# Peptides against a protein of PDB entry 3V4L: the designs that were tried, part 273

Target 1, 386 residues: chain A of PDB entry 3V4L
Amino acid sequence: GQPLAKDKVALLIGNMSYWEHPKLKAPLVDVYELTNLLRQLDFKVVSLLDLTEYEMCNAVDEFLLLLDKGVYGLLYYAGHGYENFGNSFMVPVDAPNPYRSENCLCVQNILKLMQEKETGLNVFLLDMCRKRNDYDDTIPILDALKVTANIVFGYATCQGAEAFEIQHSGLANGIFMKFLKDRLLEDKKITVLLDEVAEDMGKCHLTKGRQALEIRSSLSEKRALTDPVQGAPCSAEALVRNLQWAKAHELPESMCLKFQCGVHIQLGFAAEFSNVMIIYTSIVHKPPEIIMCDAYVTDFPLDLDIDPKHANKGTPEETGSYLVSKDLPKHCLYTRLSSLQKLKEHLIFTVCLSYQYSGLEDTVEEKQEVNVGKPLIAKLDMHRGL

## One batch from the design tools (peptide; made by RFdiffusion4, then SolubleMPNN)

Design b2_p26_4_s4 (from b2_p26_4, 10 letters changed)
Fold by OpenDDE base, seed 5:
Structure b2_p26_4_s4 (fold): chain B 386 residues (1-386), chain A 26 residues (1-26)
Amino acid sequence: as target 1 above (386 residues)
Amino acid sequence: MTPLEVSEEEAKELEEEEEKRREELR
């Protein structure tokens, strides 16, 4: 019979806005496109941008709680990284310069924890460099791995080499994702699919002799990303997993705010990633006596680190949102919340209406406080140490 | 990841290929 997955879960991490290291661009597009493809494959996807060491650890721990016997787990990482003594290290955005293993997440430690879950398939897709870090001479004492099958590593590059991105276009993929995205939906054994991606990437003249896909596999069974999920959740654990995923993807409901002057504002919400939300405001009704009016969002929680200079933009693109702008309503003011994982409390903010009456030179202001609860990933309380 | 140094011609070709793919998927 066709193999069945008990469930399918994916964690995608894209680190680009490094504090002490060169900024990247491709992780934004790569995580977004891979999220959409994995959703078509019935994966429960958590997509996260720009995580600190602590936030990456918590994201991995929450992902490991979703894994169980016969579940398919996929971890994708795009960012800076290195490889020392056959151990792969993912670099958080807050990593010091130079970084060491103590500042980074070891993929082989994550693999050990995934093996304890008796998963039906474990896929690691590592879109990072595999050069040695000469500032880190630590040999990780890796605990003994279980002799388990059904592990697949897709490394974007070979040992000692770089993984490349193209920075000329703000919407370009990394080289690995450019080829992976064209085959990811194919009903093939995952190692056969990755071998075809390796052949396609091997034809790329830009990276020939500089980057090559490496496949490391213990996969003894025919398993594909297209393998159907086992039907209705029969276990309490499957129901909990479905509820946990749903919570991480719930947007606030759209609201109509009514001001005393008779202006009506539509307040809406859109998800770009699990930790990135766009707020938009539009004027839906204006009395004729009001000649000008604007609706600004302000007074955000300090944990979100929202610069007012980057809020209330006339286009989604001015906020740094290029991917979802086509799906947003036009003629709004837009604000991008890019760090929802930092939110410890309810998202409370102020909608400020500034307006002018015909024949009065002075502007009038009215304010309404809005509480939208915990949006998206903020429902998982990732800031709580386990 | 590391930035790939490409020519302006190679960068333009890659952008035209990606825009064509996005048009074929609409």
Scores: peptide ipSAE 0.402, ipTM 0.840, DockQ to the pose 0.624
Fold by OpenDDE base, seed 2:
Structure b2_p26_4_s4 (fold): chain B 386 residues (1-386), chain A 26 residues (1-26)
Amino acid sequence: as target 1 above (386 residues)
Amino acid sequence: MTPLEVSEEEAKELEEEEEKRREELR
């Protein structure tokens, strides 16, 4: 019979906005496109951008809570990274220059923890460089991995080589994701699918002899990303997993705010990633005696580090939201909250209405406080311990 | 990842190939 997954869970991390290292561009597009493809494959996807070391550790811990016996686990990482002595290190955005193993997440440690969950399949897709870090001489003494016949590594590049992105085009993928996305939906054994991606990458003249996909696998069974999820969640663990994922992906409901002057504002919310939300406002009703009327959002929690200069934009693109702009309503003001993992409390903010009456020179302001609770990933309390 | 230095012509060829693949998948 076709293999069944007990469930399918993916963690996708894209690090771009490094503090002490060169900024990247591709991880934004790569995480977004991979999220949409894995959702079509019935994966529960957590998608996160620009994580610190602490936030990456917590994201991995929350991902491990979603794993159980016979669950398919997929970890994707796009960012800076290195490989020392066959150990792969993912570099957080707050990593110092130079970074060391103590500032980074070891993928083989995550694999050990995934093996303890008795998962049905473990897939690692590592879109990072595999060059040695000469500033780190630490030899990690990893405990011996269990012999499990369910591990697949897709490395975007071979050992000692670089993984590339193209920065000249606006919304380009990394080289690995450019070829992976075309095949990801195919009903093939995951190792066969990755081998076909390796052949397609091998035809790319730009990266020929510079980047080559490497596959490591112990997978003894015919497992595919297309494998159906085993029916209704009958186990208590499956219900907990479904609730935990649903909690991390719950958007606030759209609101209609009514001001004393008779102006009505529609307030709406859209998810770009599990930690990135767009707020949009529109004037849906204005009395005829009001000649000018602007609605803006302000007074965000300090933990979100929202620059007012980047809030209340006339387009999603002016906020840095290029991927979801087609799915947003037009003629709004847009604000992008890109760090929802940092939110310790409820998302409380002010909607301010500035307006002018016909025949009055002075502007009038009305304010309304809005509490939308903990949106998306902020419900997981990824800051538990700071 | 590392930025790949490509010419403007190579970048345009890659965009045209990607747009063509997106049209063939619609």
Scores: peptide ipSAE 0.389, ipTM 0.826, DockQ to the pose 0.538
Fold by OpenDDE base, seed 4:
Structure b2_p26_4_s4 (fold): chain B 386 residues (1-386), chain A 26 residues (1-26)
Amino acid sequence: as target 1 above (386 residues)
Amino acid sequence: MTPLEVSEEEAKELEEEEEKRREELR
């Protein structure tokens, strides 16, 4: 019969805003496009941008909690990375320069932990460089992997080579994702799908002889990303996974705020990623005696590092949100919360209405505090140890 | 990932190819 997945879970990490390393651009687009494709494949997707070492560890731990016997697990990483002694290291945004294995996440350690969950399929898609890090002489003593015959690595590049991105447009994919996205929905064995992606990428003139996809697999069964999820969650564990994922993707409800002046504001929320939310405000009712009226959001929790200069923009793009702008209401003020993983408390903020009456020169302000609880990934409490 | 140094012409060709693919998929 066709293989069935007990469930399908993906963790996608895109690191681009490095502190001590060159900034990247493609991870933003790559994680977003891959998220949308994997959702069409009935994956439960957690998508995270710009994680510290601690945040990456917690994201992996939460991902491993969603894994169980016969579950398909997919880990995608786009960012800086290296390969020493056949071990792949993902570099967090807070990694020092030079970084070492103690500052990075070892993919083979994650694979070991996934094998303990008795997963149905383990897919790693690693969009990172595979150059040796000469500043790290540590030989990881890895325990012997179990023979599970359910493992696929898709490396964006060959050993000792670089994985490239094109930085000219703010919406360009990495070279790997550019070709992967075209085939990801195909009902093929995952190793066959990746081999076709390798052939397509091999035709790219720009990266010819510089980047080549490497497939490393031990996959004894015909498993595809298209494999159907086994029917209604019949186990307590499957219900818990569904509830845990749902909690991590629950947006705040849209609110209608009523001010004393008779102005009504619609406050709305949109997810760009599991840790990135857009807040938008719109004037839905204005008395005719009010000539000018703007609704600003302010007084955010300090843990979110929100620069007021980047808040309350007239377009989503001015916030750095280029991807979800088509799905957002028009004629709003937009604020991008890019670090929801950092939120320790409830998201409490102020909506400030600034307005002017016809025939009065002075601007009037009214304020309302809004508590939206813990939105999206902030419900998983990824900061409990800091 | 590493930035790929491409010419402005090569960058434009890639954007035109990607736009064309997005039109063919609609």
Scores: peptide ipSAE 0.375, ipTM 0.827, DockQ to the pose 0.560
Fold by OpenDDE base, seed 3:
Structure b2_p26_4_s4 (fold): chain B 386 residues (1-386), chain A 26 residues (1-26)
Amino acid sequence: as target 1 above (386 residues)
Amino acid sequence: MTPLEVSEEEAKELEEEEEKRREELR
């Protein structure tokens, strides 16, 4: 019969805004486009940008809670990384310079934990450099992996080489994702699909002789990313998994705020990533005696590190949101919350209406506090260990 | 990842290819 997945779960991590290392751009677009493709493939996708070591560990732990017998697990990472002694290390945004294995996540450790879950398929897509880190002399003592015959690694580059991105456009993919996205929806064995991506990438004049896709697989079965999910959740565990994922992807409901002056504001929310949300405000009713009015959001929790200079923009793009702007309502003020994983409390903020009456020079302000609970990834409470 | 140095012409060609692909997928 056709192979069935018990479920399909993906964790996508894109690290760009490094503290002590060169900033990247492609992981933004790569994680976003891959999220949309994997959702079309019925994956439960957690998409996270700019994680610290602690946040990456917690994201992996939450991902492993979604894994079970016969579940397809996919881990994608785009960022800085290195390879020592055949072990792949993902570099968190807070990693020191130089970074060491103690500051990084070992992919082979994650693979071990995925094998303990008896997963149906384990796919790793590693869009990082595979150069040796000469500052890390640590020989990882890894436990022997089980022979599960269900492992696929797609490395964006070969051993000792770099994985490249193009930084000219803020919307350009990494070289690996540029070619992967064209093939990802094909109903093919995942190793065959990656071989085709390797051939397509091998034609790229820009990276020829500098980057080459490497496939490492023990996959003995014909498994594809297109393999259908087994229908209704047949176990209590599958129901719990579905509820856990749903909690991490629940947006706040749109709100209609009414001010004493008779202005009505619509407050809306959009997800860019599991840890990135756009807030938008629009004036839906204005009394004719009010000539001008704007609805600003302010007084965010301090743990979100919201710069007021980047809040309340006339376009999504002015907030740094280039990807979801086409799906957002027009003629709003936009604010981007990019660190929802840091939120310890409920998202409480103030909506400030500034307005002017016809024939009065002075602006009037009215304020309302809004509590939207814990949005998106903030519901998983990734900080409970601090 | 590492930034790839490309010419302005090569960068523009890549943007035009990507926008064309996004139009063909809509």
Scores: peptide ipSAE 0.403, ipTM 0.838, DockQ to the pose 0.668

Design b2_p26_5_s1 (from b2_p26_5, 14 letters changed)
Fold by OpenDDE base, seed 3:
Structure b2_p26_5_s1 (fold): chain B 386 residues (1-386), chain A 26 residues (1-26)
Amino acid sequence: as target 1 above (386 residues)
Amino acid sequence: LPIEELDVRPFFDEEEVKKRLEERLA
């Protein structure tokens, strides 16, 4: 019969905004496009941008809680990385210069933990450099992996080589994602699909002799990313997994705020990633005596590190939100919250209505506090333990 | 390291983004 997945879970991490290393651009687009494709494949996707070492460890731990017997697990990483002694290290955004294994996440350690969950398939897609780090002399003592015959690695580049992104005026994919996205929805064994992606990369004049996909697999069964999920949650664990994922993806409900002047504001929320949310405000009703009226959001929790210069923009794109701008309503003010994983408390902020009456020169302000609870990934309390 | 490439379309059409920006500011 057709192979069935008990469930499908993906963790996608894109690190770009490094503190001590060159900033990247492609991981933003790559994580977003891969998220949309994997959702079409019925994956439960957690998508996270710009994680610290501690935040990456917690994201992996939460991902491992979603894994169980016969579940398909996919880990995608785009960012800086290195490979020492056949071990792949993902570099967090707070990693020092130079970084060492103690500052980084070892993919083979994650694989060991996934094997303990008795997963049906383990896929690693590593869009990172594989150069040796000469500043890391640590020989990893890895426990022997179990022989599970269900492991697939897709490395964006060869051992000792770099992974590249394309420089454009606009946002572009990394080289690996550029070719992967065109084939990801194909009903093929995952190793066959990746082999076709490798052939497509090999035909490209830009990547020829610079970057080549490497496939490492022990996959003995015909498993595809298209394999259907088993319909009804057959276990208490499957129900718990579904509830845990749903909590991490719950947006605040849109609210209608009423001010004393008779202005009505719609406050709305949109997810760009599991840790990135857009807030937007729109004027739904304005009394005719009010000539100008704007609704600003302010007084965010300090943990979110919101720069007021990038808040309350007339377009999503001016906030740095290029990906979801088509799905957002027009004629709003937009604010991008890019670090929801840092939120320790409820998201409480102020909506400030600034308006002018016909025949008055002075601007009037009314304020209303809003509590939306913990949005998206902030519900997982990824900071529990500091 | 960025590869300079002339022919890859950005994820968004710059002219369509510009048009939508103009429509949002109107």
Scores: peptide ipSAE 0.025, ipTM 0.468, DockQ to the pose 0.036
Fold by OpenDDE base, seed 5:
Structure b2_p26_5_s1 (fold): chain B 386 residues (1-386), chain A 26 residues (1-26)
Amino acid sequence: as target 1 above (386 residues)
Amino acid sequence: LPIEELDVRPFFDEEEVKKRLEERLA
C-alpha cells in the first residue's frame, strides 16, 4: 500500500537580519513560498524569521514536541552557516563575529533528537554554505546516531562549497528554492524529487561549477512529501499536536472600535509568518463634521522593539511586507510586528484617533487601549527559561 | 542582462573578522 504519515510537521527558519554578519534577502521569499507549498502538502508549518540562539533552540524544542512515531518531520533553514568535520551549524542572528559551535545550532544534534522520536521520515533542507569555519576547532563529540533508514539531507551546496542568493533589485529566491519550488508538489520519493531538482539546478548557467545540490540519504522506503496523513486524529497525541499547531497560528479577530466623536475604526490582523503579524487600521465611518481623520497604533510592549518611525505606514511595502500586500485591505495604515517570539505578555497597544472638525484649526485626539492576547507564535511562550 | 550578482552565504570577510578579533584582543 502507499506509505502513510501519522502526521506531517515542518519548522522553517529564515535568518537575514544578522547583527554582526552580512544581511541576507532571499530567506524571506524562500521561507514564505516553502510554507505555502508545504501547507498544500498537509504539513503543519511553523515559519520563523530572524531568530537569536535562544529563540532557535526553543523553536527546535517546540518542533521536537510535535514529533512522534511515524510522523514526518521537515526542517528547513536558510541563512548563514558552516560545516566542520561533517557537522552542519546554523548561525543565529545574534551570533558574534567570529562565531563558534557554542553560538550555533548543530543539525546533527537535532537529527539525534528526531531519531529518538522514531519519526517516519526526517528531511533536512539546508540552504546555507558548507565552508569550514577556521575559528572553530571544536570537534563536537556527537553521541552515536541510531541506525535509522528514514533520513534525507538536501544540502543547497557541496561540502566545503558556498550557497548563493541572486541579488536582484526586487524579491528573489535563493538558487536552491528557485528549483525546489517547481517540483516540491510532485508525487515522487523525496530522494528522486531532490535528484530532479539537482539536475535542474545543474543546467543553470549562473551556478554551474559554483553550486551543486548534495543529497545524503539513508531512506530505504518509498516516502514522499505527498504521502497522506493517516486518518482523523484519533490518538490523544494527535489531538494535542493539532491543538499545539492551531494555537501557534491563531490570529486575533478583527475589531470595530467606536470613538466618542462618532468615528468607527476597523482594526485587522494578518499573518506573514508565525512570528510576523501585520496590524492594519481603516476608517469605516466618519461623521460629515470631521474633515480629517487618522487612526494610529502606539504604545506597543517594549519587548517587541517597535520603532515608531516604521509604524503606521500608508502601504504594506513601507513596513517591509512585500509578500502579503496583495491580500491586505487597501487604504489602511499598516504596522508590521516582526518579533512576536519576544512577546512575554499579552499584546496590549493603543489605537489613537487624530481628527479635525470643520471650522476648527486644532487637532483632537481620542485613545482606546486594545488587548488581543498572545497572537500566533507568542502563544507558545518561546521565551520560557530566560 | 542585469549582472545577477551572486552573494555568498556566509560571507566571511576574513579581513573584517581578523580586524574585529584584533580589536577584541587589544
Scores: peptide ipSAE 0.061, ipTM 0.562, DockQ to the pose 0.368; fails the geometry check
Fold by OpenDDE base, seed 2:
Structure b2_p26_5_s1 (fold): chain B 386 residues (1-386), chain A 26 residues (1-26)
Amino acid sequence: as target 1 above (386 residues)
Amino acid sequence: LPIEELDVRPFFDEEEVKKRLEERLA
């Protein structure tokens, strides 16, 4: 019979906005496209952009809480990364220049912790460079990994080589994701699927002799990403996992705000990633005596580090939201909250209505405070301990 | 290599790469 997963969970991390290192572009598109594909495969997906060391550690800890016996775990990383002595290191956005292993997350440490969960399948997709970091002389003494026949690594490049991004006019994938996305939905053993991706990369004249996929596997069973989830979540652990994932993906409900002047505003929310939300406002009713009327959002929590110059834009694209703009209502003002992991408290902000009456020169303002609780990933308290 | 060239995902222009490949095959 077809193998069954007890559940399927994925953590996707895309680091781009490095403080002390070259900025990347492809991880935005790569994480978004992979999220949509893994959702079609019935994965519970946590998708995170631009994490600090502390935030990456917490994201991994929360991912490990979603893992259990017979669960399929998938970790994807796109960003800066190095490989020393066969250990892969993911570089956080706050990593110093130069960075060391103490500033980075070791993938083999994550694998050790995943093996303790008795998972049904462990998949690592590492879309990072594998060059040696000559500024890090540390040899991690890793404890011996358990011998499990359920591990698959897909490395975007060979040991000691670079991973590349294709610069197109606009949004572009990394080379690995460009080929992976075309095959990811195929009902094939994961190692066979990755081997076909390796063949496609090898046939492409752009990647030939520059980047090649490396597959490392102990997988003894015919397991696929298409393997169905076993039954209804009837175990207490499956219910807890479903509730934890649901909390991390709960959007605030759309609200209709009514002002004293008789203006009505629709306030709406959209998820771009687990830590990225778009707020949009639209005027749904205006009295005829009001000639001009604008609805701005302001007074965000300081933890979110929202620049007012990037808030209240006439298009999603002006906020840096290029991927979900097709799914958003038109004729709104848009604000992108890109760091929801930093939110320690409830998301409280002000909706400010600025308007002018016919025949009056003075602009009038009305304000209403809105509390939407903890949206998306902010419910997991990823800052527990800061 | 300068620290600035370590652990980067290089960008390349696909059309520039195609052009250079065509020029080399010609």
Scores: peptide ipSAE 0.035, ipTM 0.481, DockQ to the pose 0.102; fails the geometry check
Fold by OpenDDE base, seed 4:
Structure b2_p26_5_s1 (fold): chain B 386 residues (1-386), chain A 26 residues (1-26)
Amino acid sequence: as target 1 above (386 residues)
Amino acid sequence: LPIEELDVRPFFDEEEVKKRLEERLA
């Protein structure tokens, strides 16, 4: 019979905004496009940008809680990384320069923990370089991996080589995702799919002789990302997993705010990633005596590190939101919350209406406080340990 | 065709990157 997944869960991490290392661009697009494709494949996807070491550890722990016997687990990482002694290290955004293994997440340790969950399939897609870090002399004593014939590694590059992104003035994929996205929906054994991606990358004039995909697998069964999820969640554990994932992806409901001047504002929310939300305000009703009015959002929790210079923009793109802008309503003011994982409390903020009456030169302000609870990933309380 | 510049994801050394950029512009 066709293999069945008990469930399908993916963690996607894209690190770009490094503190002590060169900034990347492609992980933004790569995580977004892969998220949309994996959702079409009935994966429960957690998509996270710009994680610290602590936040990455917590994201992995939460991902492991979603794993169980016969569940398909997929980990995608795009960012800085290195490989020492066949161990792959993902570099958090707060990693020092130089970084060491103690500042990084070891993929083989994550694999060990996934094997303890008795997963049906373990897929690692590592879009990072695999150069040796000579500043890390630590030989990790990894515990012996279990002999499970359900493991697939897709490395964006060969051992000891570099992974590339395309420098464009606009949004571009990393080289690996550029080819992976075209085949990801194919009903093929995952190792066959990745082999075809490797062939496509090898035919491309941009990547030929520069970057080659490496596939490392121990996969005895014909497992595909297209494998159907076993029907209704029959176990209490499957129900709990579904509820946990649903909580982490719940957006605030859109609100209609009414001001004393008679202006009505629509406040809306959109998810860009599991930790990135766009807030937008639009004026839906204005009395004719009001000639100008704008609705600003302000007074965000300090934990979110919201720069007011990047808030309340006339376009999503001016906030750094290039991917979801087509799906957002037009003629709003937009604010991007890019660090929802840092939210310790309820998201409380102020909507400030600034307006002018016909024949009055003075601007009038009205304010309303809004509490939207814990949006998206903030419901997992990833920071409860600090 | 514009030479699509490929950025390397792990920059270990800003000087090595600068050197590679200079070698490409030479």
Scores: peptide ipSAE 0.045, ipTM 0.550, DockQ to the pose 0.201

